Peptides against a protein of PDB entry 7UQJ. Designs and how they scored, part 287

Target 1, 160 residues: chain A of PDB entry 7UQJ
Amino acid sequence: PELYQNFNITPPRGVLFHGPPGTGKTLMARALAASCSSDERKITFFMRKGADILSKWVGEAERQLRLLFEEAKKHQPSIIFFDEIDGLAPVRSSKQEQIHASIVSTLLALMDGMDNRGQVIVIGATNRPDAVDPALRRPGRFDREFYFPLPDVKARFKIL

## One batch from the design tools (peptide; made by RFdiffusion4, then SolubleMPNN)

Design b2_p26_5_s1 (from b2_p26_5, 7 letters changed)
Fold by OpenDDE base, seed 5:
Structure b2_p26_5_s1 (fold): chain B 160 residues (1-160), chain C 160 residues (1-160), chain D 160 residues (1-160), chain A 26 residues (1-26)
Amino acid sequence: as target 1 above (160 residues)
Amino acid sequence: as target 1 above (160 residues)
Amino acid sequence: as target 1 above (160 residues)
Amino acid sequence: TPLNTTPLTYSNYDELKAEAEARVAA
């Protein structure tokens, strides 16, 4: 899609930002959304938190995800940013595992259903890449990962 | 302290970063920590989440906060970053309000007890500044606030 | 290249950070430099101010720019951060316009001369994106822009 | 070395805050 053409990159459907908390994953996602918008091409930025999907959207999480992707498609080019996407995997309780599996399955289906020509980019951010369901990290989903290291204190020293 | 002298600013004891999720509060805190580090002066960065203080430190939260501030003082110059500091105020249950009041009182006491000459900066980040206990926002605590707006979508458009 | 490979993005030659003064453009540039550094790959960060190029490097600005880009190439992967890049465009006096045109032309040539395989990223920061010479904002130069909205004025003033 | 903070011109923070909040809410 054109968002990545503007970056001379082939669009992944999904990008995973991972790294220690406070490494700027969310800011970078917003900055990327910003930088992908031009006067000629406005990018709509949608943001959700993984934990909010589970807690605020209890019982409607799947519907809200569907609506989010529909709205993103309607307002393309768009970025959907999932902050704390590992928060879709709460600490495993059997009931929460079913809810988690359902929500993750819905997200997988929505990401897989994105037309490769669609100008919808999905960015997931996590502090725990290993807590992200491996199914989300497959090709055609969050198949590109960006590590946000702690800005190395040493590298910062040379910057200052 | 010198961290703020480097910015020609008088050190607040505490800085509140607030703004919508994904505006880079946590990144900025880390970036500030590194930017305030030089080859001559390494800054130690301590990070905690407000929710983790309540959930992971159940029954020991006050002790862990005390230890955190002691460790930060020992490794000064240091930054203590509390991400999601509004998470110290869980959804009000009467029992959780007492626990919250105790933990907040401990944090207040620790911030008040910081020697103004100490090179310990406390940064709190929240998406909900109104959910931060007003006592934390008083002079000598988080008395300086930074709003992190969403990167302007319009300015984003001119950028692409 | 690799800076952006770490981001699975093709490197722009230049990124323009714009937004109101004090929005953290400089801090983000530093944080990005630090976050793009790993133990295996240290990024060298070069910082210059646009106004300093004109005032401190009077008569040598072009040579200093060339040396800066050579040093950045020598120490690649590197980031060159131009803070206040709009300061290369002083208030139009006929004499300053010639100096500006010369310096901007040199910067254009240096950015155009960067091998796409070079691990040198140029970040320009400005408070006045409209004061940035349109020639610098063309593809292959500062072709990606990032808006940094003001964190709330009141909040930053209390930190200063 | 400390980050040379470009002087933060906080001219429109409340507006940018409101716009930011509106965009996060969007």
Scores: peptide ipSAE 0.006, ipTM 0.307, DockQ to the pose 0.033; fails the geometry check
Fold by OpenDDE base, seed 3:
Structure b2_p26_5_s1 (fold): chain B 160 residues (1-160), chain C 160 residues (1-160), chain D 160 residues (1-160), chain A 26 residues (1-26)
Amino acid sequence: as target 1 above (160 residues)
Amino acid sequence: as target 1 above (160 residues)
Amino acid sequence: as target 1 above (160 residues)
Amino acid sequence: TPLNTTPLTYSNYDELKAEAEARVAA
């Protein structure tokens, strides 16, 4: 049976963009935000880098995530884009256990707490989907995954 | 304060796509146009190459820009995409001063003259945002900038 | 006359994404599907690889295409994405004549048979637009073509 | 129905990323 990726795009509460670095994940998320914006329907695009939430907000990362989701909800329809989400929500088995566990737990709660009536889409971009907590990849969270294949590099060299 | 790029996508009068060559800027603009088009809402996509406006329309470039914006306004909702906009609107300090200054001035006036009620979005793509006149990067013009990072080139070489 | 690609995006029955491998064609199509999906308007995205239709469905490829278009019509609004469409619909003059001719003929008929009232968009991605049957590139089929330029490889080398 | 995502079969993602990060840092 042909793999119909029936992306029944139920408006995913979360979409995971994954693929090798520079396959255009961040690019795509930004473009999606721009595309969905019409004169009639302004989409508010919120961008965060996973590592920045951890580094700039030591002890406040959970609060900043809550504020981000509240602001996104206030400005519906909205897109929250997490670039390098593997930096925000690493697999809980990593040695920096407690801080990461709290942030992951907060992000899970925020994604679960998004009422399906909310016009808030969360997009996570990662180069390593296996480095993202599997709990984030469940239904109602990042339950849609888009693989961004590397541009076939061999085909580029034949043009040089 | 986390830089919420609150793209309050007020339908940006202009969006600047910038990043190294072939990060998919042109690709994205075309895809945006296609995405925003539905059976109910046809978007008209106008594409121009910055260098072509200068080379094909010596002495008529300003008129062609005016006609482009009029045509885009007539066919609302519409997207005007300038590929290689740094070829159209180089920084005014460049030695080809007068012709470039007139074209930039015309583009500024056209972007400023777009009433916010117009369903016309302007997208500029450049590999060198610093080569675009800073006046075009102000609010009400290309006031939204999307960086298109290089796909990591090293990640591409190991596939060869 | 400046090639106003007036993409009068009449919701193109078909859009051809073409350009060198890994310019993000597949990426874009997936993102378009995600972008056009709102809480109010779920878009169903169907993805097929051209080579897979030929290899997995020897003697059933035409039936699978019919089923694909019927399923897409049932799940309107929908996007059908053919990745590597040159593998599905090669130019009829190629020596594997009869099987390819039947599949191309079926795809032509399906695209022609899409009533303009159907919220079904077909996107074909190819690295070789000239390897796609010219009949598929006519009005009412893949009548919109988006070139995905290679990222300027020279600009990539200066970052190494 | 699980989205039949083509599994990321690239065994070298971590190496590719590390090389990438090293080039951006250089």
Scores: peptide ipSAE 0.005, ipTM 0.184, DockQ to the pose 0.050; fails the geometry check
Fold by OpenDDE base, seed 4:
Structure b2_p26_5_s1 (fold): chain B 160 residues (1-160), chain C 160 residues (1-160), chain D 160 residues (1-160), chain A 26 residues (1-26)
Amino acid sequence: as target 1 above (160 residues)
Amino acid sequence: as target 1 above (160 residues)
Amino acid sequence: as target 1 above (160 residues)
Amino acid sequence: TPLNTTPLTYSNYDELKAEAEARVAA
């Protein structure tokens, strides 16, 4: 947040948190939300899981994504956090590939339709950045990536 | 494991990490694994998701659970981490309830069959402890529970 | 980074990441650096360990801190990350207390000498916020604090 | 069938760290 202000850098619309499972990606997204919230300026934090978008929203996933982005815009400043965004990637069944392609295309369109002046940040978390559709990782979408390495066990050993 | 050995405390068979999403449950499980690992005694960390046990192991979930516990015993000291253990809970379809009941019954039997002398700890993480089968939360299974509160947003707000 | 820009929040000069070992503090600092870097605008990330400042820079620690801040200013936009900043705190030997007091006083002066318009952010990470000199935690220094909770200490106590 | 047990092999941490540092430097 502050780094971009100091640097007069246009904030990316989307940030990809990637790294091995349990590196704290979800905790980080919540920590960022809390750090940017003040008593005067509460950030609204929306969380969805990639797998939930496919399974819970069967037949309405595109509509629920649109509603999510509209609600985030209505309650700005806001963060939309997609946990396990690689879970939007279909398993190889042809029917699931079509559903996935539609949902991903909707997410792409929603991220592209966000005004750069909007107070909505999208954070995606994944354990497999290479399983995230390359189209989501383009400039104007998840164009900032954060690697979450496992903390070095040797570094922890010196702290024990 | 090592902490319990050093203190001559019988390690619990199972530990339930529960709390809202993004409270660091998965990060803690990995942190515990790393803290219990020494240069002389590396802990083997096994991770599975509850939803993956149902969806990826359709028809072999019980066998894969047995193999997981056997491998964890073979590579002890070890931690078995079940992320989203509430994802073993079926949604209301009768066919999924039977499959779930069989998988949960197998997990119960595997946890009950663990000798207290084994250096295998089972950690379950959930966002919905009430959605975890009460049978899993009995003594000798997930009999230790850890609440992961959201860091008090108000406490962080006063630090901003 | 972006959140502060979108929210028109004045970025703090210094951010303290505190919480128990392996809560992802170092990971977060690196993640923030990566998010603030674009192809067009690379952020220079400087990392130092508190213990390394005392042990590797014996007799030149103040000079090396000055050079670090000068280099960070020269290569702005930049992040200076102090991992284990509590490691600047001496262990109880009178000789180490004097050396520490000098190093801490130099760090205070360097943080106070940073123009709020400078594109340099300082991040300190500690496992012991109470071992960080209270002078470093004053407004205009590490005036923003991020708690990285271990998932439930009461939880950990029942795992013991 | 290989158990998809990803052991927490921190063995690649230095490589992954170097690769992450290279991506940040890149």
Scores: peptide ipSAE 0.000, ipTM 0.199, DockQ to the pose 0.033

Design b2_p26_5_s1 (from b2_p26_5, 7 letters changed)
Fold by OpenDDE base, seed 1:
Structure b2_p26_5_s1 (fold): chain B 160 residues (1-160), chain C 160 residues (1-160), chain D 160 residues (1-160), chain A 26 residues (1-26)
Amino acid sequence: as target 1 above (160 residues)
Amino acid sequence: as target 1 above (160 residues)
Amino acid sequence: as target 1 above (160 residues)
Amino acid sequence: TPLNTTPLTYSNYDELKAEAEARVAA
């Protein structure tokens, strides 16, 4: 956040952390939050699981997303970390429930509205970047992506 | 910086962040600067674009590099981040103007002289690590390299 | 550490940073330590080289590991960083000296005992994850792995 | 904190680069 201010650079609106499970996407997002937090500048870190928002908030997921983004704005500089974002914003298909379409639409609007959010960074983590709605991976949304490759699984299978 | 002092470890003189555009090299360099900055120990972050140094300072680029490295030393612990370093230190070719050879030579000398610079880390970011002068990628210079791979573009093309 | 407390998430007991030499595993571990250290919450970072523990402490390596883990517990939140952990915990083979078997056994016991260690994270770095004892890569030990891919070696070989 | 990234191989670098350039240009 401060770094982006100091460098007069538009912070990426969203960063997609993707890679196989166990590659430490969540650890990295937390490390980034801690890294960007100094005692002078505490970054507020908001963590949500994509699947939890859908399962806990049937019919309120859109409102919870709006509240999350306003809370992040209120406590800026902030990081919103969506763990398992593929659970929140699955690929738009003709077979998707209307609920998913509405939630994805809300998340898109909230990310597009981040221009007005100052120092809020959104990090999405997924094991299935191809299962994330394409619209979220466009410029001004999750336009930056980081791959977290597996450790060489061959070495792990020789070990187990 | 402090970490390197606390561990009595020679900090890497230079770190090359390379990978395709949009992989967050600049974001990572800034995140590292923020991470290494505590309230007790502000890391001064100096950002320069490689192409900007060449274009803005025709005939003064060597002096500007020297000033940058002295400024970083003065404000240590410091990070010097060269964005698009391939624009500053292109591969030495028989077709390169003498100006580029002089600038590259100055950067080499400044990096070699970092032994005397205490807590200054140099990060170069490039989309073309093969376009960076080989001499910069030797031990005691950009001897550590980080690849920033693209997120699986196949997933993105299925999405667009 | 604090992040893990703040998020009510069990910190990974051990994280394996692996990838080819020069990929910045050590830099990342240090960046993580700095990142997780705020002025409010200094993370104590303990660095050891795997080969150094074996070479410097012939007959005391087990004791030194125990002392290291107790020191990390005393100074929690803490990171123990084993650089070149493949030098400390080589794959168990019938040709391994009894010394290596004892040291590996001690490290296993110390990692399993981390449940009782609160805010201690162990980071192992290796260039050869397949040379790390399989038993260390099990759940509750180095159960999280991060790959640090090489920068494009072709570019480096064209340069040298 | 440096992010783990897809293994950079020289063999895939140009392809990954071209893909990234295409993605940034899009």
Scores: peptide ipSAE 0.000, ipTM 0.171, DockQ to the pose 0.070; fails the geometry check

Design b2_p26_5_s2 (from b2_p26_5, 10 letters changed)
Fold by OpenDDE base, seed 5:
Structure b2_p26_5_s2 (fold): chain B 160 residues (1-160), chain C 160 residues (1-160), chain D 160 residues (1-160), chain A 26 residues (1-26)
Amino acid sequence: as target 1 above (160 residues)
Amino acid sequence: as target 1 above (160 residues)
Amino acid sequence: as target 1 above (160 residues)
Amino acid sequence: TPLNTTPLTYSNFDELAAEAKARVAA
């Protein structure tokens, strides 16, 4: 609360974590959730995998997204973490995937419909930021992007 | 312990994990504990948060540190993980915090009093290594430092 | 390699990282790779996702596994990380999936064929250790298991 | 680097963590 109030920066409704597989995107999202969680203020952490939302809920994915955002708002402060968000919201240019277009449209509407004062953070993780619909990467949605590079094999954990 | 004995490397009494919040310092400390735990040799993992030691045990923090090290020695092989160790051991230059000076002095004495053969590893995690008293970063204490960089665009977790 | 050589502990050929999604299994595997990588001894890190090996290489999955292990041996010291290994090696009790049985058999043979002196560590990550074929969890294969708990709001990464 | 990609830096993570903390605390 206070950190955002002081910056007069509308807190980014969404944060995109992107970078190669196994760079700790999901861990960082959880660590952020944990760091933001105090004894006084437990953060509810919701995790969904983009591909799972599509595969498990064929024809209900939009409803499941709505329910997820409603549940997150009900249990605020909360973090919604979308793992593999590129699986949920591929670039609209594929004419063939009407289903993906509807899901993307629903996610856009849900992110746009979040009140600026809502204690809900949306974190999307992807290995392919360019595979995420650019509409999701606009201000008021996933407007902050963090690149998670490979811990290079040269990520010498030099224990000096 | 044995991992370090076999390297003919005096096991660092302390390892400082430093880097931005959520970079996996706590996770790594835990996973190191698990990695060092075998079926034959279970490692006891102790976790304390620096700020919690100060806030929960005002006037008893030194005693709680002593008890923690005694318990860790009793349950060796063990790992003591201090999360947010900068909250426990701020730089001595603040004239005002006699309490912190006493806690730092106790932690120094406890780390110095660990026999080099002790099967107790101390891991400190901080986001601010420069906020940790330099006396804790001397040889025989937190003499190994691991930088957990942000997953920057070049995931040089260059642990230099 | 040297860490394990010095212990006179036959390095576990395989380590199973299990625990809920986003508990940092993949990050830990990378961090271990990085930690074991020195300036003198760079560790080559191979990452494969179990489901990707099945889906991308239908009918060639066994060959891809062989090539992976050969490449890992060629570039030793190396770590092979299997993300979602339960997707590669489900429990054999499903009578229907001859393909999975062949892949499991190949992985078993490859892990068994690793020389005890090999500088290749295999790390499997799963959210469902019980979905991994018990034959992979035998001594000389994935004989060490690490539980990655949820970073609970109480940061009980109980590394047992 | 995509134009809108800020590298996670200590500053921006502390900002993000601070921000996340602040949103969660707001």
Scores: peptide ipSAE 0.021, ipTM 0.406, DockQ to the pose 0.068; fails the geometry check
Fold by OpenDDE base, seed 1:
Structure b2_p26_5_s2 (fold): chain B 160 residues (1-160), chain C 160 residues (1-160), chain D 160 residues (1-160), chain A 26 residues (1-26)
Amino acid sequence: as target 1 above (160 residues)
Amino acid sequence: as target 1 above (160 residues)
Amino acid sequence: as target 1 above (160 residues)
Amino acid sequence: TPLNTTPLTYSNFDELAAEAKARVAA
């Protein structure tokens, strides 16, 4: 958030955390949520896993996404964190993925429908940014990407 | 960054990552740097180790800090990451630490001299936040602190 | 590894990283692997996702676990990291979970069969430690647990 | 619908950490 203020960069509606598995994407998203929550100004952190939205809510996934965004807007300032967003919005591959196409279209519409002034940030985390539908990676959606490199081996010695 | 825009929170000039060794502070700092860099707007990540600034630059540490901040300002947007900042800015203990006192004073002056609008974020990482000079932890300096909890110490002893 | 050598502590066969989603468990496991890897002594990091072992290797999951442990032993010193280990070894619920019971039994046998002197550390990460089969949490298996708390919220304000 | 929402607040962190610590200790 603060870097964007200083940079006079329009805050992205969506931020894509990407990097190899185990680079702390989910930790960072949680760390961001807590960093932005003061005693007076609590950030509500919504967390969903991409595969759970598809598998648990077959036929209701679109409704659950709408409810999630509505709830996030109601409890703003808020962060919606999609863990494993590649599981929610896989790259459109075959004609058989009608359910995936509907969910992606809903997520696109929800991100596009977010008021630029809304205190709702969407964070997507993936190990496979190339497996995320490119439509989600466009300006006004997940237009900011965060690469979580593997910790440099030399740097890691000091973490332990 | 974005949450801070929405929160109308003045972006900290400095961020202190603290937590036990092994909590990913250095990794997080690198991940933040990579995350804030888009194709159009690359963030320059400067990394220095507190002990290296003292040990390798005996007598020039102050100059090297100035040069680092100048270079970071020149290449803004930028992040200056001080790994092991407790090694750079130990709590003022004895009269013999004149060299440390000078370096701490220089770092204070550099952080105070940063234009509030400068696209330079300073991140300090330490395993010992109490070993960091309290003057660095004041508003307008490292006024933001990130606790990287260990996995519960009982837990950590079990991994290592 | 080095801490274990220095402390003359028998390295645990298994370490459970647990904590809320996004507490950096996977990052830490990776950070551990790199920290233990010197230029002279590289640690091989094996990473598997619990759900992938079940879903991708239906009927071969047991064999894939055996191969993983053999490969880890061959490339010692090594870390086997199971991300989302609750997806691999859910708590024994119903008679219908015969497939899960076999995989859990195999993982138990593999962890029990690890020579105490093997430079192979198994790290399991879960958001739901209570969803991990208690048999895996016994001495000689995942007998070491690491709680990854949410980063202190005070800390989070300061990074962004 | 159980929105797995965790209000992360400055004040509840220690409580959430304590609860999570208690769940691990149990």
Scores: peptide ipSAE 0.000, ipTM 0.341, DockQ to the pose 0.041; fails the geometry check
Fold by OpenDDE base, seed 3:
Structure b2_p26_5_s2 (fold): chain B 160 residues (1-160), chain C 160 residues (1-160), chain D 160 residues (1-160), chain A 26 residues (1-26)
Amino acid sequence: as target 1 above (160 residues)
Amino acid sequence: as target 1 above (160 residues)
Amino acid sequence: as target 1 above (160 residues)
Amino acid sequence: TPLNTTPLTYSNFDELAAEAKARVAA
């Protein structure tokens, strides 16, 4: 609590990592979790794939999202990382629209329902920021966006 | 041999991996170690943290660095990975300056004392390349810098 | 050139990046590509997903693999990155076994057919190294394996 | 309009990490 107060930085409830595939979005999320984890204070990192939420949790996706956020809250400080978050809200196809809209609505509600004091950070990663529902990109949700450009590594990696 | 000849890649005595935390510097170093290890020729990977060299080796840091380089030389081909190498040369605080200067001086001497033919590669990783003593970044030391950006690759990534 | 001669390090034709999801395998491959790319010598990075080779290239997967390797050779120095390479050789299911066996056989032949002088590196990434056909893991193919451990985040990673 | 799409830089990563750390420390 205190450090967020001191930085006067409204801690992002959500951070959107967007950029081309394999630009290290997932690694960065893990790195953030690592950087936030001290010997005294372990961060719990939860990872989900957007496509897995739709495919594995057919009919229970909303409940599983709720359980995820509850578990993250229970194990706070926590990071919830949604890889391929655009997979939760794929571009409009009619019949899936309602299911997707419900899942997105649930995620919105969960992000909105997080107390600003909650030690839970949500990170969404996408290769297609424009495929993410604009409602997810609003203040209090994924209100910070980080572009992961392709890495300007001038650096010659020798894979030895 | 030939591909390496064509790349005209002088093997760095030292490679500085610099990038934001969790950009995979440590991962790359481990990856490099593993890649250099074949069934026929195992590379020995030595990992140290810069902060651990200062904190765990109080009064013996120089000796422990020497022992590390000797052990790496004994078990060559070897990679010495210094994670958080900026932790060896933290920004100027007066009393620690002498100790840090001595440790950095020892590391410089060890890197300079490596025969170019020595099968020991030193990798330093930092989140703060500008916090690394410029003397470490000179030719024959960490003369190759690998920016692990938050990925802005000017490399031609064709996703075909 | 000289140190690669001295290290007698046969440049791996293929490198297997394996480790838990989101450990930066894809980022590392991109970082490697970018790092190998200088202003004078751009590395061309080709990315494919294992599952996409099967799903998008139905009946043409072998041809598309050949074209990929030809294009990589044409634009050498090149890196071919196969993300989720275990998706090319999923565990034995009988009817798909023949198609998978053919694709794997084609990939094996392409890797074996690479001239050791070819400035083409193949990187395979997997979360399940044991799901990768052992034939791909042999010398001259993905003969170097890089374990991408979870970053030693004393953070409790719960992949739920 | 994409909101504040900042290219992730060292500075803003350190800020993000500091923020994340601060949030988790809070």
Scores: peptide ipSAE 0.058, ipTM 0.498, DockQ to the pose 0.054; fails the geometry check

